# Peptides against a protein of PDB entry 3EFO: the designs that were tried, part 56

Target 1, 262 residues: chain A of PDB entry 3EFO
Amino acid sequence: SQLADLYKSCETDALINFFAKSAFKAVLHQPLKVIREILVNQTAHMLACYRKNCASPSAASQLILPDSMKVLPVYMNCLLKNCVLLSRPEISTDERAYQRQLVMTMGVADSQLFFYPQLLPIHTLDVKSTMLPAAVRCSESRLSEEGIFLLANGLHMFLWLGVSSPPELIQGIFNVPSFAHINTDMTLLPEVGNPYSQQLRMIMGIIQQKRPYSMKLTIVKQREQPEMVFRQFLVEDKGLYGGSSYVDFLCCVHKEICQLLN

## One batch from the design tools (peptide; aimed at target 1 Q62 L63 D67)

Design b2_p22_3_s1 (made by RFdiffusion4, then SolubleMPNN; from b2_p22_3, 10 letters changed)
Fold by OpenDDE base, seed 4:
Structure b2_p22_3_s1 (fold): chain B 262 residues (1-262), chain A 22 residues (1-22)
Amino acid sequence: as target 1 above (262 residues)
Amino acid sequence: SHVLIDFDSEGKLVEEPEYEIK
């Protein structure tokens, strides 16, 4: 059917870009609560329509996502949790305005990265390979105290180090003997020159490539105060200033779909 | 193709779906 073909051809990243710009435009004229409700409603309606018209019958206790939209909920939740759409006094008007303006000018690829950062387990790097490590889900549950992770969202870049990160990697990256010796005030990695350091720099370069903004590097140690800032980019977790986890959002979407169809 | 996500009788997620992130 034409409808089935439509869902098959759907590009989630393009949809999120569209929804983001639409919502951020609406911020000027509508209450944030209403905008959030509209986004959730649109998500639910799209998926309800699929369930009704395209999907094979299944239990009401199941959420059905077309393959083309399998990541739609997670990205939508990220959009909903963006500071522009949050009604929290802790978020300054300037910050909201800034991010709003940024997103309004972003292309599809940029907005995708902005709403859902790349989180790379760089401690798993094979220095003999030119391939980038596979990104992991942006959640604390995917971090490891023994790991080192690079996070980038097109505007910021973080190098997160677990408290038990391998000393050999620390030495390879920072040329210091231990975690405790890492200076988190630096915004540039030292030129150590070993293969691991070179590969990390290469990866950082690739991430920076074709991005409109230069990403400042922030080095974050686990359990130190600046880690709180880093955790805000773990978008699948519950937000600091509210907002649902990915899991909670799935429940919300499922509930709304059920209400629409039952 | 489609992805199925299961919820229990209380509306809670049974198992978190896993997929690769671009």
Scores: peptide ipSAE 0.521, ipTM 0.929, DockQ to the pose 0.858
OpenDDE base, seeds 1, 2, 3, 5: peptide ipSAE 0.515, 0.517, 0.516, 0.508; ipTM 0.927, 0.928, 0.929, 0.925

Design b2_p22_3_s2 (made by RFdiffusion4, then SolubleMPNN; from b2_p22_3, 11 letters changed)
Fold by OpenDDE base, seed 4:
Structure b2_p22_3_s2 (fold): chain B 262 residues (1-262), chain A 22 residues (1-22)
Amino acid sequence: as target 1 above (262 residues)
Amino acid sequence: SHVLIEFDENGNLVKEPEYTVK
């Protein structure tokens, strides 16, 4: 059917860009609560329509996502959790205005990265390969105390180090003997010159390519205070300011769909 | 193709879906 073809052709990143700009424009004229409700409603309606018209019959206990929209909920939740759409006193008006303006000018690729960061397991790098490591889900559950991860969202870049990060990798990246010796005040990696260091720098360069903003590097040690800032970018987790986890949002979407169809 | 996400009688997620993100 034409409708089925439409869903197959949908690009989630383009949809999120559209919804983001629409919502961020609406912020000027509508209450945040209403805007959030609209976004959830739109998500539910799109998926309800798919279930009704395109999907095979299934139990009401199931949420059905077309393949083209399998990541729509997680990205939508990221949008909902953006500071622009959160009504919290802890978030300054200046920060809201700044991010709103940024997103309003972002292309599809930029907004996609902005709302859902790349989280790369750097500790798994093969120095003999030019292939980038596969990104992992932005959740604490995907981190490892033994791991080193690079996170980037187009504006910020973080290098997160687990408390049990391999000393050899620490030596390779920072030219220091241990985790404790890493200076987190640094915004640049030292020029160590070994293959691992070079590859990491290459990856960072690739991530920076074609991005309109230069991403400042922040080095984060696990269990230190600055890690709290880093955790805000683990967008699938529950937010600090009341934002839902991905799982919670799925439940919410499912509930809304059921209300629409039942 | 489609992805199925299962919820229990209480509306809780039975199993978190796994997929690769960009």
Scores: peptide ipSAE 0.449, ipTM 0.923, DockQ to the pose 0.856
OpenDDE base, seeds 1, 2, 3, 5: peptide ipSAE 0.433, 0.424, 0.419, 0.443; ipTM 0.915, 0.913, 0.913, 0.921

Design b2_p22_3_s3 (made by RFdiffusion4, then SolubleMPNN; from b2_p22_3, 10 letters changed)
Fold by OpenDDE base, seed 3:
Structure b2_p22_3_s3 (fold): chain B 262 residues (1-262), chain A 22 residues (1-22)
Amino acid sequence: as target 1 above (262 residues)
Amino acid sequence: GSVLLDFDEDGKLVEEPEYEIK
């Protein structure tokens, strides 16, 4: 059927790009609450239509996602939680306006990374491997006090240090003896010259490649006040100002679909 | 194909879905 073909050809990243630009354009003439509601409704309607017309019958207690939209909910939630649409008080008007303008010009790949950051476990680096570490889900639950993580969203880059990060890695990266000695005011890593440092720098370089903007590096220590800024990029977690966790959003979408079909 | 996610009687997700991060 035409509908089935449509869902098969659907590209989630392209859809998110479209929804983002549409929503961010609408910010100029519609209330944020209305915009968010529209996005949720659109998501629910698309999935409800699939369930009704394309999917095999399933229990009402199940959410059915076409393969092409497997990650649609997670990205949609990220869009909904963006500062442009949530208008978080800790974000200045200028910053919000800046991000809005940036997204309006972003391609599909750029917007995908922007809304869902890449989070890499740097503490697991194999200095003898040419492979990048596998990204983890952007959630606090995926962090560890013993770990070191690099987060990048195309605009910002964060190096997050757990309070129990291995001293040898700290020394390898920063050339200091312990976590307490790390200077978080720096925006550049020192050129220590050891294999681990070189590998990290290489990874950072790869991440920066093919990105239209230079990402400023921010060093973040766990449990210090600046960590709160970093946590804002853990997009699967519950937000402080009205943003839902990914799981909560799935529940919301499921309920809305049920309402549409029942 | 389709992905099926289960919800309990309280409308809570039974198991968190897995997906690949690009």
Scores: peptide ipSAE 0.437, ipTM 0.910, DockQ to the pose 0.922
OpenDDE base, seeds 1, 2, 4, 5: peptide ipSAE 0.431, 0.429, 0.427, 0.407; ipTM 0.906, 0.907, 0.908, 0.898

Design b2_p22_3_s4 (made by RFdiffusion4, then SolubleMPNN; from b2_p22_3, 10 letters changed)
Fold by OpenDDE base, seed 2:
Structure b2_p22_3_s4 (fold): chain B 262 residues (1-262), chain A 22 residues (1-22)
Amino acid sequence: as target 1 above (262 residues)
Amino acid sequence: GSVSIDFDENGELVEEPEYEIK
């Protein structure tokens, strides 16, 4: 059917870009609460329509997603949790305005990365490989105390270090003997010159490539206060300002679909 | 194709779906 073909042709990244720009435009004229409700409603309606018209019959206890929209919920939740759509006093008007303007000019690829950061386990780097390590889901559950992770969203870059990060990697990256010696005030990695350092720098370069803005590097040590800023970019987790986790959002979407179809 | 996500009688997620991050 034409409808089935439509769903097959959908691209989640394009949809999110569209919804983001639409929502961010609406911020000028509509209450944030209404905008958020509309986004959730639209998500539920799209998926309800698919279930009703395109999907094979399934139990009401199941959420059915077309392959093309497999990650739509997670990205939609990220959009909903963006500071532009949150009416929290902790968020400055300037920051809200800044991010709004940025997204309004972003292409599909840029907005995708912006809403869902790339999180790379660089402690697993193969110095002989030119391939990027596979990105992991942006959740604390995917971090490890023994690991080192690079996070980038097109605007910011973070290097997160577990408290038990391998000393050899710390020395390789920072040329210091231990975790405690790492200076988190630095915004540039030293040019140590070993293969691991070179590989990491290469990866950072690849990530920066073709991005419209130069990403500032922030070094984050686990269990230090600045880690809280980093955790805000773990978008699948519960937000600091009351936003839902990915899991919570799935439950919400499922419930709303059930209400639409029952 | 489609992906199915299961919920229990309380509407809670049974298992988190796995997917690749682009």
Scores: peptide ipSAE 0.606, ipTM 0.945, DockQ to the pose 0.917
OpenDDE base, seeds 1, 3, 4, 5: peptide ipSAE 0.603, 0.599, 0.600, 0.600; ipTM 0.943, 0.944, 0.943, 0.943

Design b2_p22_4 (made by RFdiffusion4)
Pose (drawn by RFdiffusion4):
Structure b2_p22_4 (pose): chain A 259 residues (1-239, 243-262), chain P 22 residues (1-22)
Amino acid sequence: SQLADLYKSCETDALINFFAKSAFKAVLHQPLKVIREILVNQTAHMLACYRKNCASPSAASQLILPDSMKVLPVYMNCLLKNCVLLSRPEISTDERAYQRQLVMTMGVADSQLFFYPQLLPIHTLDVKSTMLPAAVRCSESRLSEEGIFLLANGLHMFLWLGVSSPPELIQGIFNVPSFAHINTDMTLLPEVGNPYSQQLRMIMGIIQQKRPYSMKLTIVKQREQPEMVFRQFLVEDKGGSSYVDFLCCVHKEICQLLN
Amino acid sequence: PSHFVVTFDADGEPVGDLPSPV
C-alpha cells in the first residue's frame, strides 16, 4: 500500500520496453501527436506523483527522479525522437513500418540497446589484452577529430572516422595509408592487420554475439559524408529535442501539476 | 527513498551533472 515500495522496485528498461510497444501499437489507431502527448504526460505524471508523495522536501528549482527512474527520461526522449513516432523529412514509410515491427518483438536486452546505441571509442583501444572498451555517451560531444568510434543499436553498426584520424590506425585497419584513401562505398570486411584490425574485429564479434540480426556495417568518414545518417543515432543530441530539452520540458509540466 | 536531483538555475536550465546511462 506504500508508494515508496512501488517506485523503489521499478526497472527503467522494462518500463521503456512497454511504453515503446504500447506507443507503436497505438500508431495504427491514433494521431502520433496524441500518442507522444500521452507519453510525455505519463512521464511527468509518474515523476510528479513521486515528488508530491515520496521525495523528501526539496527546492522547487530541482527536479527529483527516483534511482529506479534515473535514466528513464533519457530513454523516453529517445523513443520520442525515434522515426516511428516522428515524421516525413527523410526516412521512408517503409523504414518506419519496419522499425515499428522489429520493436514489437523485442525483449528488454534488445529495446535497451535499440533506443540507446552503444558508442565505443576505438582509437584509444588497448592492444591485444582487450575485452571491449568502455562505452561513451551517445552525443557528438564525445567524438574527436583524432578518434575512431563504433556505434551499434542492434541493427546497424557504424565505424566512424574523424578527419585528423591517425594514419597508423587507418593503415592497420583499411590497409590503406591515409584518411582520404578510404571509400565508404566499400563497406566490406577488412582483414590483415596484426594488432588492431584483429582487436577491432574481436569487438565487432562480441557485440554481435547476443544479437538476433546480423548488423549492417556502415563506414562513416567525418566531415560532410554520409554522416548525416550516423548523427541520428547520437540520441542524446537534438539531431526532436535534446536530452536536456526534454528534461527541461518534463519539469515544466511536473510543476504544472502544481505541487 | 533514494533519488537523483536535477537543479535548475534562474533561466530554467539544468546545472551540474545530469543522469546518464553511461

Design b2_p22_4_s1 (made by RFdiffusion4, then SolubleMPNN; from b2_p22_4, 7 letters changed)
Fold by OpenDDE base, seed 1:
Structure b2_p22_4_s1 (fold): chain B 262 residues (1-262), chain A 22 residues (1-22)
Amino acid sequence: as target 1 above (262 residues)
Amino acid sequence: TSHFVIDFDEEGKPVGELPSPV
């Protein structure tokens, strides 16, 4: 059917870009609560329409997502959790305005990375490989106390270190003997010169080269105060400022769809 | 049309691996 073809041709990245810009434009003339509700409703309506017109009958306990839009909910949740759409006093007007303007000018690829960051397990680096390590899901559940992770969203870059990070890797990256000796005030990695350090720097360079904005590096130690900021970029988790987890959002969308179809 | 199915348990929570960009 024509409708089925439409869903097949739909690209989630383009949709999220569109919804983000539409929502961020609407901030100028609509309450944030209304904007969030509209986004949820639009998501639910699209998926309800698919279920009604394109999908085979299924149990009400199931959420049916077309393959082309299977990651729409996770991105939509990320959008809903963006500071621009949150009514929190902890978020300054300047920060909201800044983020809004940035997204308004982003292309599809930029907004994709912005809303769902790249999280790389740096502790698994192969110094002889030219390939980047495989990204992991943006959730605390994917972190390890023994691990070191690099997170980038096109605007910010974080190097997160577990409390039990291998001393040899710490030495390799920072040229210090232990986790406790790492200076988190640094915004640049030292020029240690060993293969591991070089590979990490190369990876960071590659990530940076693909983005239009220079990403500031923040070194984050697990269990220290700055980790709270880092955790906000673990977008599948519950947000600090009231945003839902990915799981909770799916439940919300599912309920909304059921309401539309009943 | 190819689709992804998310099942929900009796408590209303999703079951299984959820769709992800990665």
Scores: peptide ipSAE 0.691, ipTM 0.964, DockQ to the pose 0.874
OpenDDE base, seeds 2, 3, 4, 5: peptide ipSAE 0.687, 0.688, 0.687, 0.685; ipTM 0.963, 0.963, 0.963, 0.963

Design b2_p22_4_s2 (made by RFdiffusion4, then SolubleMPNN; from b2_p22_4, 7 letters changed)
Fold by OpenDDE base, seed 1:
Structure b2_p22_4_s2 (fold): chain B 262 residues (1-262), chain A 22 residues (1-22)
Amino acid sequence: as target 1 above (262 residues)
Amino acid sequence: TDHFVVEFDEQGKPVGELPSPV
């Protein structure tokens, strides 16, 4: 059918870019609550339409996502949790304005990375390989106390260190003997010169490549105060200033679809 | 398949590996 073809041709990254810019334009004329509701409703309606007109009959207990849009919910949840769409006093007007303007000028690739960051397990690096480590899901559940992770969203870059990070890796990256000796005030990694350090720097360079903005590096130690900021970029988790986890959002979307179809 | 199915348990929580960009 024509509708089936339409869904097959949809690209989630383009959709989320469109929704983001539309929503961020709307904030000038509509209440934030209304905008959030519209986004949820639009998501539910799109998926409900697919289920009704394109998908084979399925149990009401199931959420049916077209393959082309299977990651739309996770991106939509990230959009909904963006500071521009949150009405919290903890978020300054300047910060909202700044991020709004940034997103309004982002291309599809930029917004994709912005809303769902890359989270790379640096502790698994193979210094003999030129391949980047496979990214992991942006959730605390994917972190480990023994691990070292690099997170980037096109604007910020974080190097997260678990409390039990291997001393040899710490030495390789920072040229210090232990986790306790790491200076988190650093915004640049030292030029240690060993293969591991060089590989990490290469990865950081690749991530920075073709990005419109120079990403500031923040060193984060697990269980220290700055980790709270880092955790806000674990977008699949529940946000500090509101917003649902990815899991909770799926439940919300499913419920909304059921209401539309039943 | 042309679609992804999210299953829910008796408590209404999604089960299994969920769709991800990663």
Scores: peptide ipSAE 0.684, ipTM 0.964, DockQ to the pose 0.775
OpenDDE base, seeds 2, 3, 4, 5: peptide ipSAE 0.683, 0.681, 0.681, 0.680; ipTM 0.964, 0.964, 0.963, 0.963

Design b2_p22_4_s3 (made by RFdiffusion4, then SolubleMPNN; from b2_p22_4, 7 letters changed)
Fold by OpenDDE base, seed 1:
Structure b2_p22_4_s3 (fold): chain B 262 residues (1-262), chain A 22 residues (1-22)
Amino acid sequence: as target 1 above (262 residues)
Amino acid sequence: SSHFVIEFNENGEPVGELPSPV
């Protein structure tokens, strides 16, 4: 059917870009609560329509997603959790305005990375490989106290270090003997010159080259205050400022779809 | 498959591996 073909042709990245820009435009003349409700409603309606018209009958306990839109919910949740759409006093008007303007100019690829960051386990780096390490899901559950992770969203870059990060890697990256000696005030990695350091720098360079904006590097130690900022980019988790986890959002969407179809 | 199915348990919680860009 024409409708089925339409869903097959849909690209989540394009949709999220569109929804983000439309929502961020609407911020100028609509309450944030209304905008969020519209986004959820649109998501539910799109998926309800698919279930009704394009999918075989299924149990009410199932959420059916077209393959082309299977990651729409996670991105939509990320959008809903963006500071532009959150009415929290902790978020300054300037920050909201800044991010709003940035997103309004982003292409599809930019917004994709912005809403769902790339999280790389760099402690697994193969210094002999030219390939980037496989990204992991943006959740605290994917971190490890023994690990070192690089997160990038096109605007910010974070190097997160577990409290039990290998001293060898710490030495390799920072040229210091231990986790405690790492200076988190630095915004640039030292040029240590060993293969691991060089590989990490290369990876960071590759990530930066793909983006139109220069990403500021923040070094984050686990269990220190700056980690709270870092955790905001673990977008599948519950947000610090009241945003739902990915799981909670799916429950919400599923419930709304059921209501639409009953 | 042309679609992805998320199952919800009796508590209304999704089960299994959820879709991700990664």
Scores: peptide ipSAE 0.694, ipTM 0.964, DockQ to the pose 0.807
OpenDDE base, seeds 2, 3, 4, 5: peptide ipSAE 0.692, 0.694, 0.688, 0.692; ipTM 0.964, 0.964, 0.963, 0.963

Design b2_p22_4_s4 (made by RFdiffusion4, then SolubleMPNN; from b2_p22_4, 6 letters changed)
Fold by OpenDDE base, seed 1:
Structure b2_p22_4_s4 (fold): chain B 262 residues (1-262), chain A 22 residues (1-22)
Amino acid sequence: as target 1 above (262 residues)
Amino acid sequence: TSHFVVEFNENGEPVGELPSPV
């Protein structure tokens, strides 16, 4: 059917880009609460329509997602949790205005990375490989106290270090003997010159080359204050400012779909 | 027509590995 073909042709990245820009435009003349409700409603309606018209009958306890849109909910949740759509006093008007303008000019690829960051376990780096380490899901559950992770969203780059990060890697990256000696005020990695450092720098360079904006590097130690900022980019988790976890959002979407179809 | 199914338990919580860009 034409409708089935439509869903097959849908690209979530394009949809999220569109929804983001439309929502961010609407911020100028509609209450944030209404905008968020519209986004959830649109998500539910699209998925309800698919279930009704394109999918085989399924149990009400199931959420059916077309393959082309299977990651729509996670991206939509990220959009809903963006500071532009949150009415929190902790978020300055300037910050919201800034991010709004940035997203309004982003292409599909840019917005994809912006809403769902790339999180790389760099403690697993193979210095002999030219490939990037496999990204992990943006959740605290994927971090480890023994690990070192690089996060990038096209605007910011974070190097997160677990409290039990290997001293060898710390020495390799920072040329200091221990975690405690790492200076988190630096925005550039030192030129240590060993293979691991060189590989990490290369990876960072590759990530930067793919993006139109120069990403500021923030070094984050686990359990220090700056980690709170870093955790905001673990988008599958519950947001600090009241945003739902990915899991909670799926429940919400599922409930709304059921209401539409009953 | 291929699709992903999210299952929910008796508590209304999704189970299994959820869709992710990664």
Scores: peptide ipSAE 0.673, ipTM 0.959, DockQ to the pose 0.879
OpenDDE base, seeds 2, 3, 4, 5: peptide ipSAE 0.671, 0.668, 0.668, 0.667; ipTM 0.960, 0.959, 0.959, 0.959

Design b2_p22_5 (made by RFdiffusion4)
Pose (drawn by RFdiffusion4):
Structure b2_p22_5 (pose): chain A 259 residues (1-239, 243-262), chain P 22 residues (1-22)
Amino acid sequence: SQLADLYKSCETDALINFFAKSAFKAVLHQPLKVIREILVNQTAHMLACYRKNCASPSAASQLILPDSMKVLPVYMNCLLKNCVLLSRPEISTDERAYQRQLVMTMGVADSQLFFYPQLLPIHTLDVKSTMLPAAVRCSESRLSEEGIFLLANGLHMFLWLGVSSPPELIQGIFNVPSFAHINTDMTLLPEVGNPYSQQLRMIMGIIQQKRPYSMKLTIVKQREQPEMVFRQFLVEDKGGSSYVDFLCCVHKEICQLLN
Amino acid sequence: PSHVALNMETLEEDADKLMDEA
């Protein structure tokens, strides 16, 4: 009968999986604007209830989120940014209908990765003694012109290359000497390489391991290349609203529920 | 109950810290 126990026991990934499927089923029944509004308001409602009933007294300039829901807003914003709940500019209806379908079948492990892609820094990789590098936030702010990154959501795998990308690596991977020497349209498996091209292939394997669909590798050269597509998977950035924007929005309506 | 508080005056910094901890 205590609300504190309800919140202390929640799981964001499980909640996100429900909201996503619930919203994606509703796409075939209600205006998308109506669906998104229900999502945002339900999110503000859950947090406002915690604020007025469980949270110890705190200043109004603060937005209080339970531990169980620390990253719930960031994922909810990812759902709202997703092309299924978004619109016309680019992204075919065939792409929307397809993604809408893929999510309807997903387990928790799949939906967690689908809505928050895994961004791995490759240029800072520890040679032959590896075990998959620490992940980095899904934002352009964590990309470096000197860096090479791996981004995966379970369906797509992007190998991102910066402009001042170390030629040492571009050689040990693409077997070519320089950055401008790589052609994106040749997105096939590169072998050779002794320390790196192997250590990279090793993590590309470990990533695919538990994943049902074999991911489509897409190489992205930084500055003005296909990168436009890649930027979509940096879900923390604006690309809908950014993570911070959405947070700013939820607090407004949480306050609107004046308490 | 345990929770996190995000200040609206420094929302961006607090959000970054939360994400670093996550």

Design b2_p22_5_s1 (made by RFdiffusion4, then SolubleMPNN; from b2_p22_5, 7 letters changed)
Fold by OpenDDE base, seed 3:
Structure b2_p22_5_s1 (fold): chain B 262 residues (1-262), chain A 22 residues (1-22)
Amino acid sequence: as target 1 above (262 residues)
Amino acid sequence: TSYVALNMENIEEDLEKLLDEA
């Protein structure tokens, strides 16, 4: 069907780019609350239409997502939680303005990474492998006190250290004896020269490749105050200022779809 | 068109279906 063909042609990354730019443009003349409501409604309508016209009958308790849009909800939630659409006290007006302008010029790949960061378990690195570690979900539930994680969104890069990070890895990366000795004021990793350090630097280099902006590195220790900034990039978690978790958003979308269809 | 069905009763278990590996 024509409708089915339309959904096949839809790509989530392109859609989120479009919605982001449209929403960020609308910020100039519409209330944030209205913009967020429009985005949710648009998401629900698109999915409701698919369920009604393209999907086989399913239980009311199920959320049906076409393959081309299966990750639309998570990206949409990230968009809705962005500081441009969901203002936060800790974010200055200048910072919001800056991010808005950046997104307005982003391509599809850039916006995808911007809204949903890469979170890599660095502690699992195989120094003998040329493969990058598999990214984990951007949620606190996927972190571990024993782990070391690299987060990147195209603009920022964070190296998060668990309080129980292996001393050998700490020494390998920072050339210090323990977690307590790590200097979080540094923006560059030391060139220790061991295979692990080299592999990490290689990964960071790969992440930086094909990105239009140079990502500044921030070292973050678990349970220290600066970790709060890092947690803001765990986009699947519940926000502090009205942002929903990914699960909560899925429930919200499902509810909206049900209301549209019944 | 193929689709993914998420059971809202067990949404946590189905979240892995929505991972974007690309």
Scores: peptide ipSAE 0.382, ipTM 0.869, DockQ to the pose 0.697
OpenDDE base, seeds 1, 2, 4, 5: peptide ipSAE 0.369, 0.356, 0.364, 0.384; ipTM 0.859, 0.860, 0.859, 0.860; seeds 1, 2, 5 fail the geometry check

Design b2_p22_5_s2 (made by RFdiffusion4, then SolubleMPNN; from b2_p22_5, 9 letters changed)
Fold by OpenDDE base, seed 2:
Structure b2_p22_5_s2 (fold): chain B 262 residues (1-262), chain A 22 residues (1-22)
Amino acid sequence: as target 1 above (262 residues)
Amino acid sequence: SSHVELDMSTIEEDLEKLLEEA
């Protein structure tokens, strides 16, 4: 059917870009709550339509996602949790305005990264490889107290260090003897010059080169207060200020689909 | 069209499968 073909050809990244820009435009004249409700409704409607018209009959307990939209919910949830649509007290009005303006001009690739950051396990780096490590899902469950992770969303870059990060890596990156000696006020990594440091800097450079804006680096120690800011970028987790986890969002969407189809 | 089915009763487990396939 034509409808089936439409879903098959659908590009999630383009949809998210569209929804983001539409929502961020609407912020100027509609309440945030209404905008969020519309986005959820639209998501449910699209998926309900697919289930009704394109999918074979299935149990009501199942959520059916077309392949082309299998990652739509996670990105939609990220959009819903963005500080532009979900106001956070720690985010200034100016910062929200800035982010809104940026997104309004972002291309598809930029918006995708903006809403769902790259989270790279730096502690697993192969110093002999020029390839980026495989990104992990943006969730606390994917972090390790023994690990070091780099997070980037095109605007911000974070280097997160677990409390049990290997001393040799800490020495390699920061030229200090231990986790406790790391200065989190620094915005640049020192020029240590060893292979590991060089590789990390290379990776950071590659990430930066692909983005139109210079990303500020923030060093984050696990269990320190500034980690709370970092955790907000773990977009699949439950938000601190009313945002849902990815799982919770899926449940919400499923319930709404059922309501539409019953 | 091809699709993914997630059982809401086991959503956490199914989600992992979804992510692996993505």
Scores: peptide ipSAE 0.318, ipTM 0.849, DockQ to the pose 0.836
OpenDDE base, seeds 1, 3, 4, 5: peptide ipSAE 0.298, 0.297, 0.286, 0.306; ipTM 0.842, 0.844, 0.840, 0.845; seed 5 fails the geometry check

